# Designs tried in a protein design run: peptides against a protein of PDB entry 7Q4I. Part 5

Target 1, 281 residues: chain A of PDB entry 7Q4I
Amino acid sequence: HENSTIAERLYSEVRVLCWIMTNPSNHQKKARHVKRTWGKRCNKLIFMSSAKDDELDAVALPVGEGRNNLWGKTKEAYKYIYEHHINDADWFLKADDDTYTIVENMRYMLYPYSPETPVYFGCKFKPYVKQGYMSGGAGYVLSREAVRRFVVEALPNPKLCKSDNSGAEDVEIGKCLQNVNVLAGDSRDSNGRGRFFPFVPEHHLIPSHTDKKFWYWQYIFYKTDEGLDCCSDNAISFHYVSPNQMYVLDYLIYHLRPYGIINTPDALPNKLAVGELMPEI

## One batch from the design tools (peptide; aimed at target 1 H209 F214 W215 Y240)

Design b1_p9_3 (made by RFdiffusion4)
Pose (drawn by RFdiffusion4):
Structure b1_p9_3 (pose): chain A 281 residues (1-281), chain P 9 residues (1-9)
Amino acid sequence: as target 1 above (281 residues)
Amino acid sequence: SPYEVPPDE
């Protein structure tokens, strides 16, 4: 048994819309498993694709396939969400079909922040954007105000926002958001442990690549060695998670527990004013 | 491995 009253209260207080980038080849192989595991825990779930699908109720964006059109799919997905869902949620998560998200921990992190604060959260990388950009695979989440500025202020101005559909989707949205005064939030916990992860848990708990010019150690905005200390008890996301591993993480996180060890929730911080972030770590 | 390739590439 579990008492989920606290999470149910946050479910209504912190509405999260999750959109999943997918393609027809992945509809059954990957996107289905996201819907059956963590996707159903979002306030609203949307599969953004280039073709329709009965099972997923997928939205067909006017965008071709291929890695060269991922940026186009991001722009069209946020335009679609602004057009049809801007008042349906407070927070708007972009995730791949190999991202795993603990949605309850996302509501925990977002609770103190105003949806009217122009901010987005994720795993923060240093290159290409002064304030940093968020890993597309770890998932990043925008405030309602961040979605408004992106669609209303950044997309119509080619100097602020790349008009071609090519490029690293996460780097480009990082540039458009910095250009419209959307803050790159700090998603670490109060102990400084990460919540958003671009790899599977093993790769962060046991870092095999050892500061040997590997791209991750150069890209990370906040310096850490990682290891057994890497990860928050309230971590939000992992990536490169196979369809089978979606179900395993669901089992180990939500079902399996050591008898007699009761997780006691940390108190929720007080709400913040518009434009305010939590004290820096 | 795919994760070994930088995401911007």

Design b1_p9_3_s1 (made by RFdiffusion4, then SolubleMPNN; from b1_p9_3, 4 letters changed)
Fold by OpenDDE base, seed 5:
Structure b1_p9_3_s1 (fold): chain B 281 residues (1-281), chain A 9 residues (1-9)
Amino acid sequence: as target 1 above (281 residues)
Amino acid sequence: KPYEIPPYL
């Protein structure tokens, strides 16, 4: 029998609202499979769309569809969360409808942090934003205070946050968050291994899968290696995960067990005060 | 390929 006592504790103490970026054409093709797999492990799950779907729990935001509207949809999604759900969670995860997330590993990373600390986490990229920004596809998680600052302080001010809906959503939110002193956190584990990934596991785990000139190596904020040392044993997310791969990952992570191997979890770290961060690695 | 997105010019 499995002992989930620590995971149940973290489910209660580290409450996560997951919002999924989707569109009406993907409700049945992609978003439904998020809901049937990893999305069921969020404390609250909402699909942000342009059309309402009561079976999916999709919200119709006042935005158009297409890649050029992603920044507009991100702004409206966080406004909707702030107006209706700001007290339903401590942390607010953005993911795509082809992102897979191990929510228990995210709760473990977030456990020491106060949700009143203005911080966000994800796969940190170095261009365009001085402190870096988090990759949109890998998913990124804001503290409750980060959401408040984004919606209340940044969005209403054209000098702090882009008013039009054009641009890369992840870069634009990264600029806005920096301008209201929300910190771009370090999501790496104690061994310096990443937790949020903008590609599928195969792409990170297989050495020489990409040329060294590949843009990712120029964008990544922290130096990382390929192979088994690419990824934390407590990895949080992967992107470009097909609907079928979500069910495979759910089976491999939550059902498949090597007989006679028992993983003992590390002790939980001490909680940090408001405004404190873990030491950089 | 899905990997081609990022270079925001």
Scores: peptide ipSAE 0.122, ipTM 0.841, DockQ to the pose 0.582
OpenDDE base, seeds 1, 2, 3, 4: peptide ipSAE 0.077, 0.077, 0.071, 0.081; ipTM 0.828, 0.826, 0.822, 0.827; seed 3 fails the geometry check

Design b1_p9_3_s2 (made by RFdiffusion4, then SolubleMPNN; from b1_p9_3, 5 letters changed)
Fold by OpenDDE base, seed 1:
Structure b1_p9_3_s2 (fold): chain B 281 residues (1-281), chain A 9 residues (1-9)
Amino acid sequence: as target 1 above (281 residues)
Amino acid sequence: SPIDIPPYL
């Protein structure tokens, strides 16, 4: 038996709408496995596609498919959210159909922040955007105010936000958000360990899994290590998670328990004022 | 597993 009282409190106080980037060819192959695993822990779950699927709760956005249309799909997804769902949540997570998210850990990170603070979180990368941008694959979460600024202030202005649908979606949203003074938050824990990860746990947990010349080490905004110290005990996301691995992770995180070990959660931090951020580590 | 490619490659 588990005591979920704090998790239930955070579920109510830190409402998260998760939207999943997918396509019609992946509805059955990938997206349904998100719905059957971590996506069920979102307050609202929407699949953003080019075709409607009532079983999946997929929305047909007016976009083409393929990697060259991801930025177009992201723009239309947030327009759709703003029009239909802006009051359904406080925080708005983008994830891919192969991203796995521990939503409770995200709620814990977000708890002190006001949803009226123009901020977003994820795996921060340093190139192309002065304040950094959040990796698309790791998933990124916008406050309600960040969504408002993106849709109302940035998207209608070609000087603030790229009007065409081409480009790297995560870089382009990062540019748009910076241009409307949405802050790229620090998602690291109190020990300086990351929470959002653009690869599977194996790639972060195993020392020397990648060469030191691997682009990731040049892109990461904050200094990070490999091994057990790579990742927060409250890690939020991993990317390139196969459908089968989603069920494995669900079992390992939510069902498998070492007998005789009880986790005591840390105390919740104090809530921040509107516009206030946690100190950088 | 697949490895992500950086933007603008």
Scores: peptide ipSAE 0.070, ipTM 0.815, DockQ to the pose 0.578
OpenDDE base, seeds 2, 3, 4, 5: peptide ipSAE 0.068, 0.066, 0.063, 0.067; ipTM 0.812, 0.809, 0.808, 0.808

Design b1_p9_3_s3 (made by RFdiffusion4, then SolubleMPNN; from b1_p9_3, 6 letters changed)
Fold by OpenDDE base, seed 1:
Structure b1_p9_3_s3 (fold): chain B 281 residues (1-281), chain A 9 residues (1-9)
Amino acid sequence: as target 1 above (281 residues)
Amino acid sequence: NPADIPPYL
């Protein structure tokens, strides 16, 4: 028997709405596999699409398809969440239909923070936005207050938030959030190891997988090393995860156990005041 | 590879 008492507590105290960026061509190919794997561990799971799908629980947003409409879809997704679901959760995760997320590890990272703190977390990149922005592929999570500020303060103002639907989705939301004083948090663990990853585990865990000239090393906000020290023991997300790999990861993380090894969880940190962040490492 | 460029640029 597993002892899930702490995970159950965090499920109740750190409520997460996960919205999945998808399209009608991916409902059956990708999105349904999110629903059958890690998405079942969200407090609420919504698929944001251009077409309704009652089997998937997909919402038809008033947007076109294609990479040039991702920013438009993100704006409409957060408008929809604010209008219908702002009280259903404390935290609001964006993920792609090929992102895998360990939701329990995300709840652990978020536990000390107030959802009334204007903050968001993810894989932090340094270009284009002074405080940084979060990689779209790794997924990023907004506090309830961050969603409120984005939808109510940023989106209605063309000086604060891009009114057209073009541009890099993650950069554009990063600009909007900065303009309404939503803080780009540090998602690293107490050892300085990353938790949100824009690639599959293999690409982060294997040293020298990429040249030092690879764009990622120029984009990362925090200096990180390759190899075993790349990744937190409480890692949250990986990107470019195929539908088959989602089931493999679900098995490896939640079912496969080395007999006689029991992980004792660390004590929960103290809760922070509204507006307070964990000290930078 | 889609991973060779920034995902959303």
Scores: peptide ipSAE 0.044, ipTM 0.753, DockQ to the pose 0.792
OpenDDE base, seeds 2, 3, 4, 5: peptide ipSAE 0.040, 0.040, 0.041, 0.040; ipTM 0.746, 0.743, 0.752, 0.747; seed 2 fails the geometry check

Design b1_p9_3_s4 (made by RFdiffusion4, then SolubleMPNN; from b1_p9_3, 5 letters changed)
Fold by OpenDDE base, seed 2:
Structure b1_p9_3_s4 (fold): chain B 281 residues (1-281), chain A 9 residues (1-9)
Amino acid sequence: as target 1 above (281 residues)
Amino acid sequence: SPADIPPYL
């Protein structure tokens, strides 16, 4: 028997809409497995595609498929969310159909923040955008105010936001959000450990998995290490997670327990005022 | 590998 009282409280107080970037070829292969695993823990789950799928709850956005259309799909996804769902949640997560997310850990990170604070979180990268941008694959979460600013202030202005549908979607949204004063938050825990990860757990947990010249070490905004100290005990996301690995992670996180070990959660922090951020570490 | 390239670059 588990006590979920705090998680249930956070489910009510920190409402998350998750939208999944997918395509028609991945509805059955990948997206369905998101819906059957971590996606069921979102307050609302929407699959953003180029074709409708009533079994998946996929939306057909007016975009083409392919890597060169991901930015176009991201713009249309947030327009759709703003038009139909802006009041259905407080926070709006973008994830890929091969991203795995521990939504309870995301709610814990977001709890102190006002959804009216113009902020977004994810795995922060330092190139191309002065304040940094959030890795697309690790997933990134916008406050309700960040979505409003993106859709209402940034998207209609070609000087603030790229009108073309081409480009790296995560970089382009990062530029747009910076241009409307949406802050790139720090998602690290109180020990300085990351919560959003652009690779599978193995790539972060195993020391010397990558060479020191690997692009990730040049891109990461905050200094991070490999090994057990790579990752928060309250890690939020991993990328390149296969459909089978999603079920493994669901089992490991929500079912497998070491007998005789009871985790006592830390106390919730005080809520911040609108526009206030947690101190950087 | 695909993992050796920055996401969405």
Scores: peptide ipSAE 0.044, ipTM 0.748, DockQ to the pose 0.757
OpenDDE base, seeds 1, 3, 4, 5: peptide ipSAE 0.046, 0.043, 0.043, 0.041; ipTM 0.754, 0.749, 0.754, 0.744; seed 1 fails the geometry check

Design b1_p9_4 (made by RFdiffusion4)
Pose (drawn by RFdiffusion4):
Structure b1_p9_4 (pose): chain A 281 residues (1-281), chain P 9 residues (1-9)
Amino acid sequence: as target 1 above (281 residues)
Amino acid sequence: DAPDRFPPD
C-alpha cells in the first residue's frame, strides 16, 4: 500500500503537460511504452509525430522525418501547444521516446516557481549558449510564460530564433529562450545532486569514461565527478532508457521498497514571486 | 554546429 495524498495535491497545484517527440517507426517500438509507464502520470500527454496514430492519438506536425527536422518538430509542437493547450497546464515538458521521467519529482522541483516566471529547467550544458542550454534527451520543462515568449516573441523574429528546421533541437531552443529573457533554471537539489540525466543511471553512478576529453565532462555547466553521489533521491529523468527498462524503472521506483524504511517528504518551500528563482546552490 | 552526442560505451 501507499499514501499518495501529497502527490495528488501537487498533481492539481502543478499541472505538467508532457510532449513526446516520436516518429512512425517508433510509435509501437518506443512511444507506446512511454504512454503505458510514466506518460500517464502527466496532467496532459501529447505525442508529436509526422503522422497520425489511433493508439497514441498522435499529432501529425507539418514536418518531414529525419534528424535534420527535429528543430522543426520542436517549433511546431510548442506552436501547437500555445495554439491549443497554453491554459491547460503550468509547465510544458519536452521529452524523447527514450526519456524516463519521475513526474512526481518534477512537481516537487517546480512547486515554488511561478508559471509566470520566464524559466526552463533540465540538465544544463555550457557550449553555444552563454546562460547554458538543456539536454533534449534528459528532457527540459518550460513555464507557461516561457512557452508564450517562445511562440509570440522568438519564432516570429529570425534574428532571435533559427528559421530553418535543421540543427540540434536543444541548442536552438536554448538560443531562442536566452534571446527572449527566459532564464536557464538550476535543477540540482539543495545538496547539489543532479535531477535530470542524459544517460541511464548506471552511467552516472559508475562513470566509465574518465575525464578523457569525453564530451560530457566538457559540456556540463556545473562541475561534478558524479559516481555514487551523482544523483538526487528526488531525481526527475534518465535517457537512453529502452522500452523494457521503462517498466523496470517503474517497478523499482514505484513498487519495490525495503520493509520498514519509510520515505519522509522534505517540506515544500514557500512560493516565489514572479521572476524569482530559489537561492543558488 | 553541435556534434552528435552519445552515451559512454

Design b1_p9_4_s1 (made by RFdiffusion4, then SolubleMPNN; from b1_p9_4, 5 letters changed)
Fold by OpenDDE base, seed 5:
Structure b1_p9_4_s1 (fold): chain B 281 residues (1-281), chain A 9 residues (1-9)
Amino acid sequence: as target 1 above (281 residues)
Amino acid sequence: EMPPFFPPE
C-alpha cells in the first residue's frame, strides 16, 4: 500500500499546466505516449501542434512545421495559454514529445515559490543570455507571472522580443524573459545536484559517456559531474526518451519497489514571499 | 527528435 497524501496535497497546491511541443506526424508516434505516461500527472495537459487532434487534445496553432518554426510555435503556444488557460494553473511547463517528466518532483521544487514571482526553471545554460537560459529539450517551467510578462510585455515589443519566427526557441525565449526581468532560477537540489536534464539518464549517470570537449560541458551554467552525483534523487526531466522508454520509466518510478525499503519524504520548506528566491547553493 | 540546443542564427 502506498501513501500519496503529500503528493495529492502538492497536486492541489502547485498546479501545473504541461504543454507539449509536437507536430501532426508525431501525434500517434510520440505525443500519445506522453499522454499515456507522465502527462497524466499534470493538472492540465495540452499538445501544441499545427493540426487539431481531439483524441490527443492537440491545438492547431497558426504556425508552419519544421525546426525553423519552433520559436514561432513557442510564441503562439504561450499566447494560447495566456488567452485560455492562465488561471487553470500556477506553473506552465514546456516539454518536447520525447521529454519525460516526474511531475511530483517538479511540484516539490516549485512549492516554496509564489506563482506571482517572475521566475522560470529548467536546465540552465550560460551562453548568449547574461543570466542564462533554459535548455529547450530538458523542458522549462514558467510561473504565471512569467507567462504574463512574456505575452503582455515582451512579445508585443520587437526591442524586447524577436518578432520573426527564426532562431533557437530556448535562447530566444531566454532573451525575451530577461528583458522583462523574469529571473532564471536555480533548479538544483540542496546538495547542488541538477533536476532538469537535456539527455537520457544513461548519458548523465555513466562517467566518461561523453568527451569533455562535448558542447554540453561548455554550455552548462552550474558545474556538474557525471555519475550518481550528476542527478538529484528528486530529478524532474530527461530528454531523448523514446516512447518505449517512457513506459519503462513509468514502471521503474511508480511501480517497481525494493521490498523492505521505506522512503520518508523530507519536510516541505517554508513558503517564500512574492519576488523571493531560495538561497544560492 | 529535437536537439537540446540550436545555435543562434
Scores: peptide ipSAE 0.024, ipTM 0.691, DockQ to the pose 0.108
OpenDDE base, seeds 1, 2, 3, 4: peptide ipSAE 0.024, 0.023, 0.021, 0.022; ipTM 0.691, 0.694, 0.687, 0.693

Design b1_p9_4_s2 (made by RFdiffusion4, then SolubleMPNN; from b1_p9_4, 6 letters changed)
Fold by OpenDDE base, seed 5:
Structure b1_p9_4_s2 (fold): chain B 281 residues (1-281), chain A 9 residues (1-9)
Amino acid sequence: as target 1 above (281 residues)
Amino acid sequence: SMPRFYPPE
């Protein structure tokens, strides 16, 4: 009764490897709920940890645990992906074990782009990096070429990429990617609405939920508003989503339907050449 | 829950 033909086409043409940042203490508490919900819609799903877990499909990276090791874990995760999985997908999503992602909406955004274009997408922040960087919590997606440049060109060069494991992982990868000419893309839809979000839907949808002095409003690269105009109808990600909320979101997005309302999808845009970006909004 | 990500110092 449901027509998924376009979604199935995009599943085959826009292949996404999702890697989840986690730790051994969160394998059962958080990560398994990603696997049971939105993670099953990735073409490949890998959990990056410090301990192996075959039931979860978790990889033991040679890193310590703790917030101060997130940059180290990110570097090792992408090294692992490049060595073992670079041809398994076209796009490579980093998410946390409390990030929820609508993978079909991400495929729709990525469809026109070549995976050989050095580009990455997410919730763009303006400080510290000239072109901006993508918020770690909202998740960010690299093209295959972006992963290659990061691992092969940036990581081996201390002048291009920080060798120490300290620092904010999202800022540090943003610096590295800029230094190898990976472009920080614009994730907004045709109406100028965002797709990647560093907080739960409630924090973005409810006006005046946050003070105007809240750091987020100073960090966002593109001007955005609160309320229903905050978010694309094709939003991709939200952060700080509890395990229970993941199942609620799965029900609301994929099962609950308003009777008598049929959404007709927009036509797919034309594919871009290698190195070409969508026009600025 | 405490936010995991903060603005860099």
Scores: peptide ipSAE 0.036, ipTM 0.729, DockQ to the pose 0.132
OpenDDE base, seeds 1, 2, 3, 4: peptide ipSAE 0.036, 0.035, 0.034, 0.038; ipTM 0.735, 0.734, 0.728, 0.747; seed 4 fails the geometry check

Design b1_p9_4_s3 (made by RFdiffusion4, then SolubleMPNN; from b1_p9_4, 5 letters changed)
Fold by OpenDDE base, seed 1:
Structure b1_p9_4_s3 (fold): chain B 281 residues (1-281), chain A 9 residues (1-9)
Amino acid sequence: as target 1 above (281 residues)
Amino acid sequence: ERPRFFPPK
């Protein structure tokens, strides 16, 4: 006995296309489990690969496999989305085949924003890109206008966007988006807690898991802590989630309930005008 | 192909 009225409203008003970065060797091992868990809560779910798979709904992009081709795959994925699916959603999420996403929490974060605002969200890192860029592993979400600017304005211009397929995928798209005035948004909640996470929950929640010399602490754009205050109550994503852990998370988040505890959601904020952002904390 | 565990060079 659950009331999902607000979630259903947001499902209709904040439409999300999720595209999953995968490869043929991971179709059965990883991608299928995304489809059977959190991916079913996307308005549209597409797996971007180098081989077609009708059972998975995987698209064969004209790219090679391997880490050196991730940027090429990202460019082709967004070209494919723009050509075939730009009107199927308002927001366009990139995730890996080992990323777990609570789509309802993402819709909540995105609700006040216009999809015609050139903005994208994720776990913001500070190096290489002046405004920052979003971590590839944590997943990042572009507005419809951001996708348009990326594909139509940035990609065709080698001065704005790297033409070859090499480089760090998340850094390169971050550079391209900055060059066409797509803003790197602040995904933190009203308490300043993050929502997109590049590691598993355990690594963020447990204090002293890593020392302060670990690269993550030098890369994170906003100062953050580990422990219970690390993560929003409305966290959106975690990375390096195994297929088995996806089912565990699905059970814990959507099925397991502590008897006698009722969650009352906060009221939705007012919608922003086109081009308007929530102020950074 | 594997996720990025280390920072880019």
Scores: peptide ipSAE 0.038, ipTM 0.777, DockQ to the pose 0.162
OpenDDE base, seeds 2, 3, 4, 5: peptide ipSAE 0.033, 0.032, 0.032, 0.035; ipTM 0.752, 0.755, 0.751, 0.765; seeds 3, 4 fail the geometry check

Design b1_p9_4_s4 (made by RFdiffusion4, then SolubleMPNN; from b1_p9_4, 5 letters changed)
Fold by OpenDDE base, seed 1:
Structure b1_p9_4_s4 (fold): chain B 281 residues (1-281), chain A 9 residues (1-9)
Amino acid sequence: as target 1 above (281 residues)
Amino acid sequence: ERPPFFPPK
C-alpha cells in the first residue's frame, strides 16, 4: 500500500498541461507510448502534430513537417493552448515524443512559484540568449503568465519574436521570452543537481562518456558533472528515451521497490509571492 | 532544436 496524499495534493494545486511535439509518422511508433506511460500523469495531455488523431488526442496544427518547421509548430502549439486551454492548467510543459518526464517531481519544483510569475524552467543552455534558453529535447515548462506574454505580447511583434518558421525552436522561443521579460529560472535542486536532462540517464550517470570538448559541456549554463552527482533525487526529465525504455522507466520509478526501504518526502517549501524566485545556487 | 545524440560507448 502506497500513500500518495502529497502527490494528489500537488496534482490539484500544481496543474500541468503537457503538450508533446510529434508528427503523423510517430503517432503509433512513439507518441502512443508517451500517452500510455508518463503522459497519463499530466492534468491535460495534448499531442501537437500536422494531422488529427482522435485516439491519440493529436491536434493538426497549420504547419508542415520537418526540422525546419519545428519553430512554426511551437508557435502554433502555444497559440492553440492560449486560445483553448490557458485556464486548464497553471504550467505548460513542452516535451518531445521521446522525452520521459516524472511529473510529480516537476510539480514539486514548481510548487512554490506562482503561475502568474513570468518564468520558465528546463535544462538551461548559455549560447545565443543572454539569460540562457531551455533545451528543446529535455523539455521546458512555462508558467501561465509566460504563455500569455509569449502569445499576446511577443508573437505579434516581429521585433520581439521571429515571424518566419525557420531556426532552432528552443533558441527562438528563448529569445522571444527574454524580450517580454519572462525569466529563465534555475531548475536545480537545493544541492545544485540538475532536474532536466537532454540525454538518457546512462549518458549522465556514467562518467567519462565524452571528453570536455563535447558540445554539451560548452552549452550548459550551470556547471555540472557526470556520475551520481549529476542528477537530482527528484529528477524531472530525460531525452532520447525509446518507447521500450519508457515502459522500463515507468516500472522502475512507480512499481519496483526495494523491500524494507521507505522514502519519507521532505516538507513542501513556503509559497513565493508573484514575481518572486527561489535564490539561484 | 534537437541537440546531437550522445554517442554510445
Scores: peptide ipSAE 0.025, ipTM 0.714, DockQ to the pose 0.396
OpenDDE base, seeds 2, 3, 4, 5: peptide ipSAE 0.027, 0.025, 0.024, 0.023; ipTM 0.727, 0.724, 0.700, 0.717; seed 2 fails the geometry check

Design b1_p9_5 (made by RFdiffusion4)
Pose (drawn by RFdiffusion4):
Structure b1_p9_5 (pose): chain A 281 residues (1-281), chain P 9 residues (1-9)
Amino acid sequence: as target 1 above (281 residues)
Amino acid sequence: SPYESPNHS
C-alpha cells in the first residue's frame, strides 16, 4: 500500500503537460511504452509525430521525418500547444520516446516557481548558448510564460530564432529562449545532486569514460565527477531507456521498497514571486 | 556506442 495524498495535491497544483517527440517507426516500438508507464502520470500527454495513430492519438505535424527536421517538430509542437493547450497546464515538458520521467519529482521541483516566471529546466550544457541549453534527451520543461514568449516573440523573428527546420533541437530552443529573456533554471537539488540525466542511471553512478576529452565532461555547465553521489533521491529523468527498461524503472521506483524504511517528504518551499528563482546552490 | 556522441533530440 501507499499514501499518495501529497502527490495527488501537487497533481492539481502543478499541472504538467508532457509532449513526446516520436515518428511512425517508433509508434509501437517506443511511444506506446512511454504512454503505458510514465506518460499517464502527466496532467496531459501528447505524442508529436509526422503521422496520425489511433492508439497514441498522435498529432501529425506538417513536418517531414529525419534527424534534419527535429527542430521543425519542436517549433510546430510548441506552436500547436500554444494554439490549443496554453491554459491546460502550468508546465510544458518536451521528452523523447527513450526518456523516462518521474513526474512526481518534477512537480516537487516546480512547486515554488510561478508559471508566469519565464524559465525552463533540464540538464544544463555550456556550449553554443551563454546561459546554457538543456539536453533534449534528458527532457526540458518550460513555464507557460516561456511557451508564450517562444511562440509569440521568438518564432516570428528570424534574427532571434532559426527559421530552417535543421539543427540540434535543444541548442536552437536554448538560443530562441535566451533571445526572449527566458531564464535557464538550475534543476539540481539543495545538496547539488542532478535531477535530469541524458544517460541511463548506471552511466552516471559508474562513469566509465574518465574525463578523457569525452563530450559530456566538456558540455556539463555545473562541474561534477558524478559516481555514486551523482543523483538526487528526487531525480526527475533518465534517457536512452529502452522500452523494456521503462517497465523495470516503474517497478523498482514505484513498487519495490525495503520494508520498514519510510520515505519522509522534505517540506515544500514557499511560493516565489513572478521572476524569482530559488537561492543558487 | 550511441553514448560516444551527444544526442540533441

Design b1_p9_5_s1 (made by RFdiffusion4, then SolubleMPNN; from b1_p9_5, 5 letters changed)
Fold by OpenDDE base, seed 4:
Formats: sequence, structure tokens, C-alpha cells
Structure b1_p9_5_s1 (fold): chain B 281 residues (1-281), chain A 9 residues (1-9)
Amino acid sequence: as target 1 above (281 residues)
Amino acid sequence: SPTDKPDWS
């Protein structure tokens, strides 16, 4: 029998609403597989689309489809969340329909933080935004206060937040959040290893003689290594995960066990005050 | 997007 007592505690104390960026063509192809795997571990799961799907629990946002509308969809998604669901969770995760998330590890990272702290987490990139911004593909999580500031303070002000729907959604939300003093948090573990990843595990874990000119190495905010030391034992997300690989990951993480090896969780850190962040590593 | 999937091969 598995002991999930701590995970159950965190499920109640660190409530996460996950919203999935999708489109009607991907409801069955991708989004459904999120719902059948890691999405079931969110406290609330919503699929943000341009068409309603009652079977999927997809919402039709008043936006067009395509990559050039992702920023528009992100704005409308958070407006929808604020209007209908702001009290349903403490933290609000954006993920793509090809992002895989270990929600328990995210709750562990978020545990010390107050949801009233204006902060968000993800894979931090350094360009375009002074404090950095979070990679859209890796997924990013906003505190309740961050959502409030984004929707109430940033979105209505064209000087603070881009009014048109064009641009890289992750950069644009990063700009908006910075302009309302939402802090770009450090999601690394105590060993300085990342938790949010914009690629599949294989691309991070396998040392490749990647050209140092590869954009990722120029974009990453914190120093990142390849190989086994690339990734936290408590990693949270990976991107470009195929529907089939979602089930593989679900099996490997939650079902497959090496006989005779028992993992014990570390003690929970102390809770931080409102507005307080963990020390930088 | 600046975060488009790279060719790792």
C-alpha cells in the first residue's frame, strides 16, 4: 500500500487550478490525454479553447485560433478564471496540451509561498523582460494575487499590458506581470536544479554536443547543465510530450517501482510571510 | 515562437 498522506495534505493546502491551452482540433488528439493522465491530479482542470466541449470540460474563449492568437487566448483564459474560478484554487497553472506536469512536485515547490504573494513560477528566461519571464511551453503557475493583479491592474491598462492579441504569449504576460510587480520566482530546487522544462526529458537528460549558440542556452535565466544533474528529483513539467508519452510518464512516475527501494519525502520547509520569497540559490 | 521545438539531431 502506498502512503500518500503528505500528498493528500498538500492537495488540500496547495490547491491548483490547471488550465490547458488547446484548440478544437486537439480536443481528442491531445487534450483528452492530459485529462486522462496528469490533469486528473489538479484540484480543478479546465481546457481553454475556441469551442465548447462538455465531455472535455473545454471553454470557448472569444478568441481566434493559431499561434498569433495565443496571447489573446491567455488574456481571455485568465479573465475567465478570475471571473469564475478565482476562489477555486490558490495557484493557477497554465500548461499546453503537450505539457506533462507532476502536480505533487509543484505543490511541494509552492507550499512555503502564500497565494497572496504576487509571484509566479516556471522555466525562467532572461530576454525581453528585466526580471525574466516564464517559458510558455514549460508551463507557468501564478499565485491568486498574481492573477488578480494581471486581470484587474495590468490587462485594463494598455501602458502596462499589450492590448492586441499578437506576440509571444509568455513574453507578453511576463511584461504585464512585471509591470504590476508580480515577481518572477526561482523554481529551482535546493541543489539549484530546474523543475520546469521547455522540452522532453530526453533532451535535458542526455548530454548532447549541443552548439553553445543554441538559443536555449542564451535564453535560460539560471545556469543549466545537461545530464542527470540537469533536472530536479522533484521536477514539475516537461514540454513536447506526445499523447503516448503522457501515458508512459504516468506509468513510470506513479506505477513503476523498483522492488526494495523506498523513497521518503523531505520535510516541508517553513512557510513564508506574504510577499516573502525563498532565498536565491 | 522563440520557444519552438529545436532540432536536437
Scores: peptide ipSAE 0.038, ipTM 0.759, DockQ to the pose 0.181
OpenDDE base, seeds 1, 2, 3, 5: peptide ipSAE 0.035, 0.034, 0.037, 0.034; ipTM 0.730, 0.741, 0.756, 0.742; seed 5 fails the geometry check

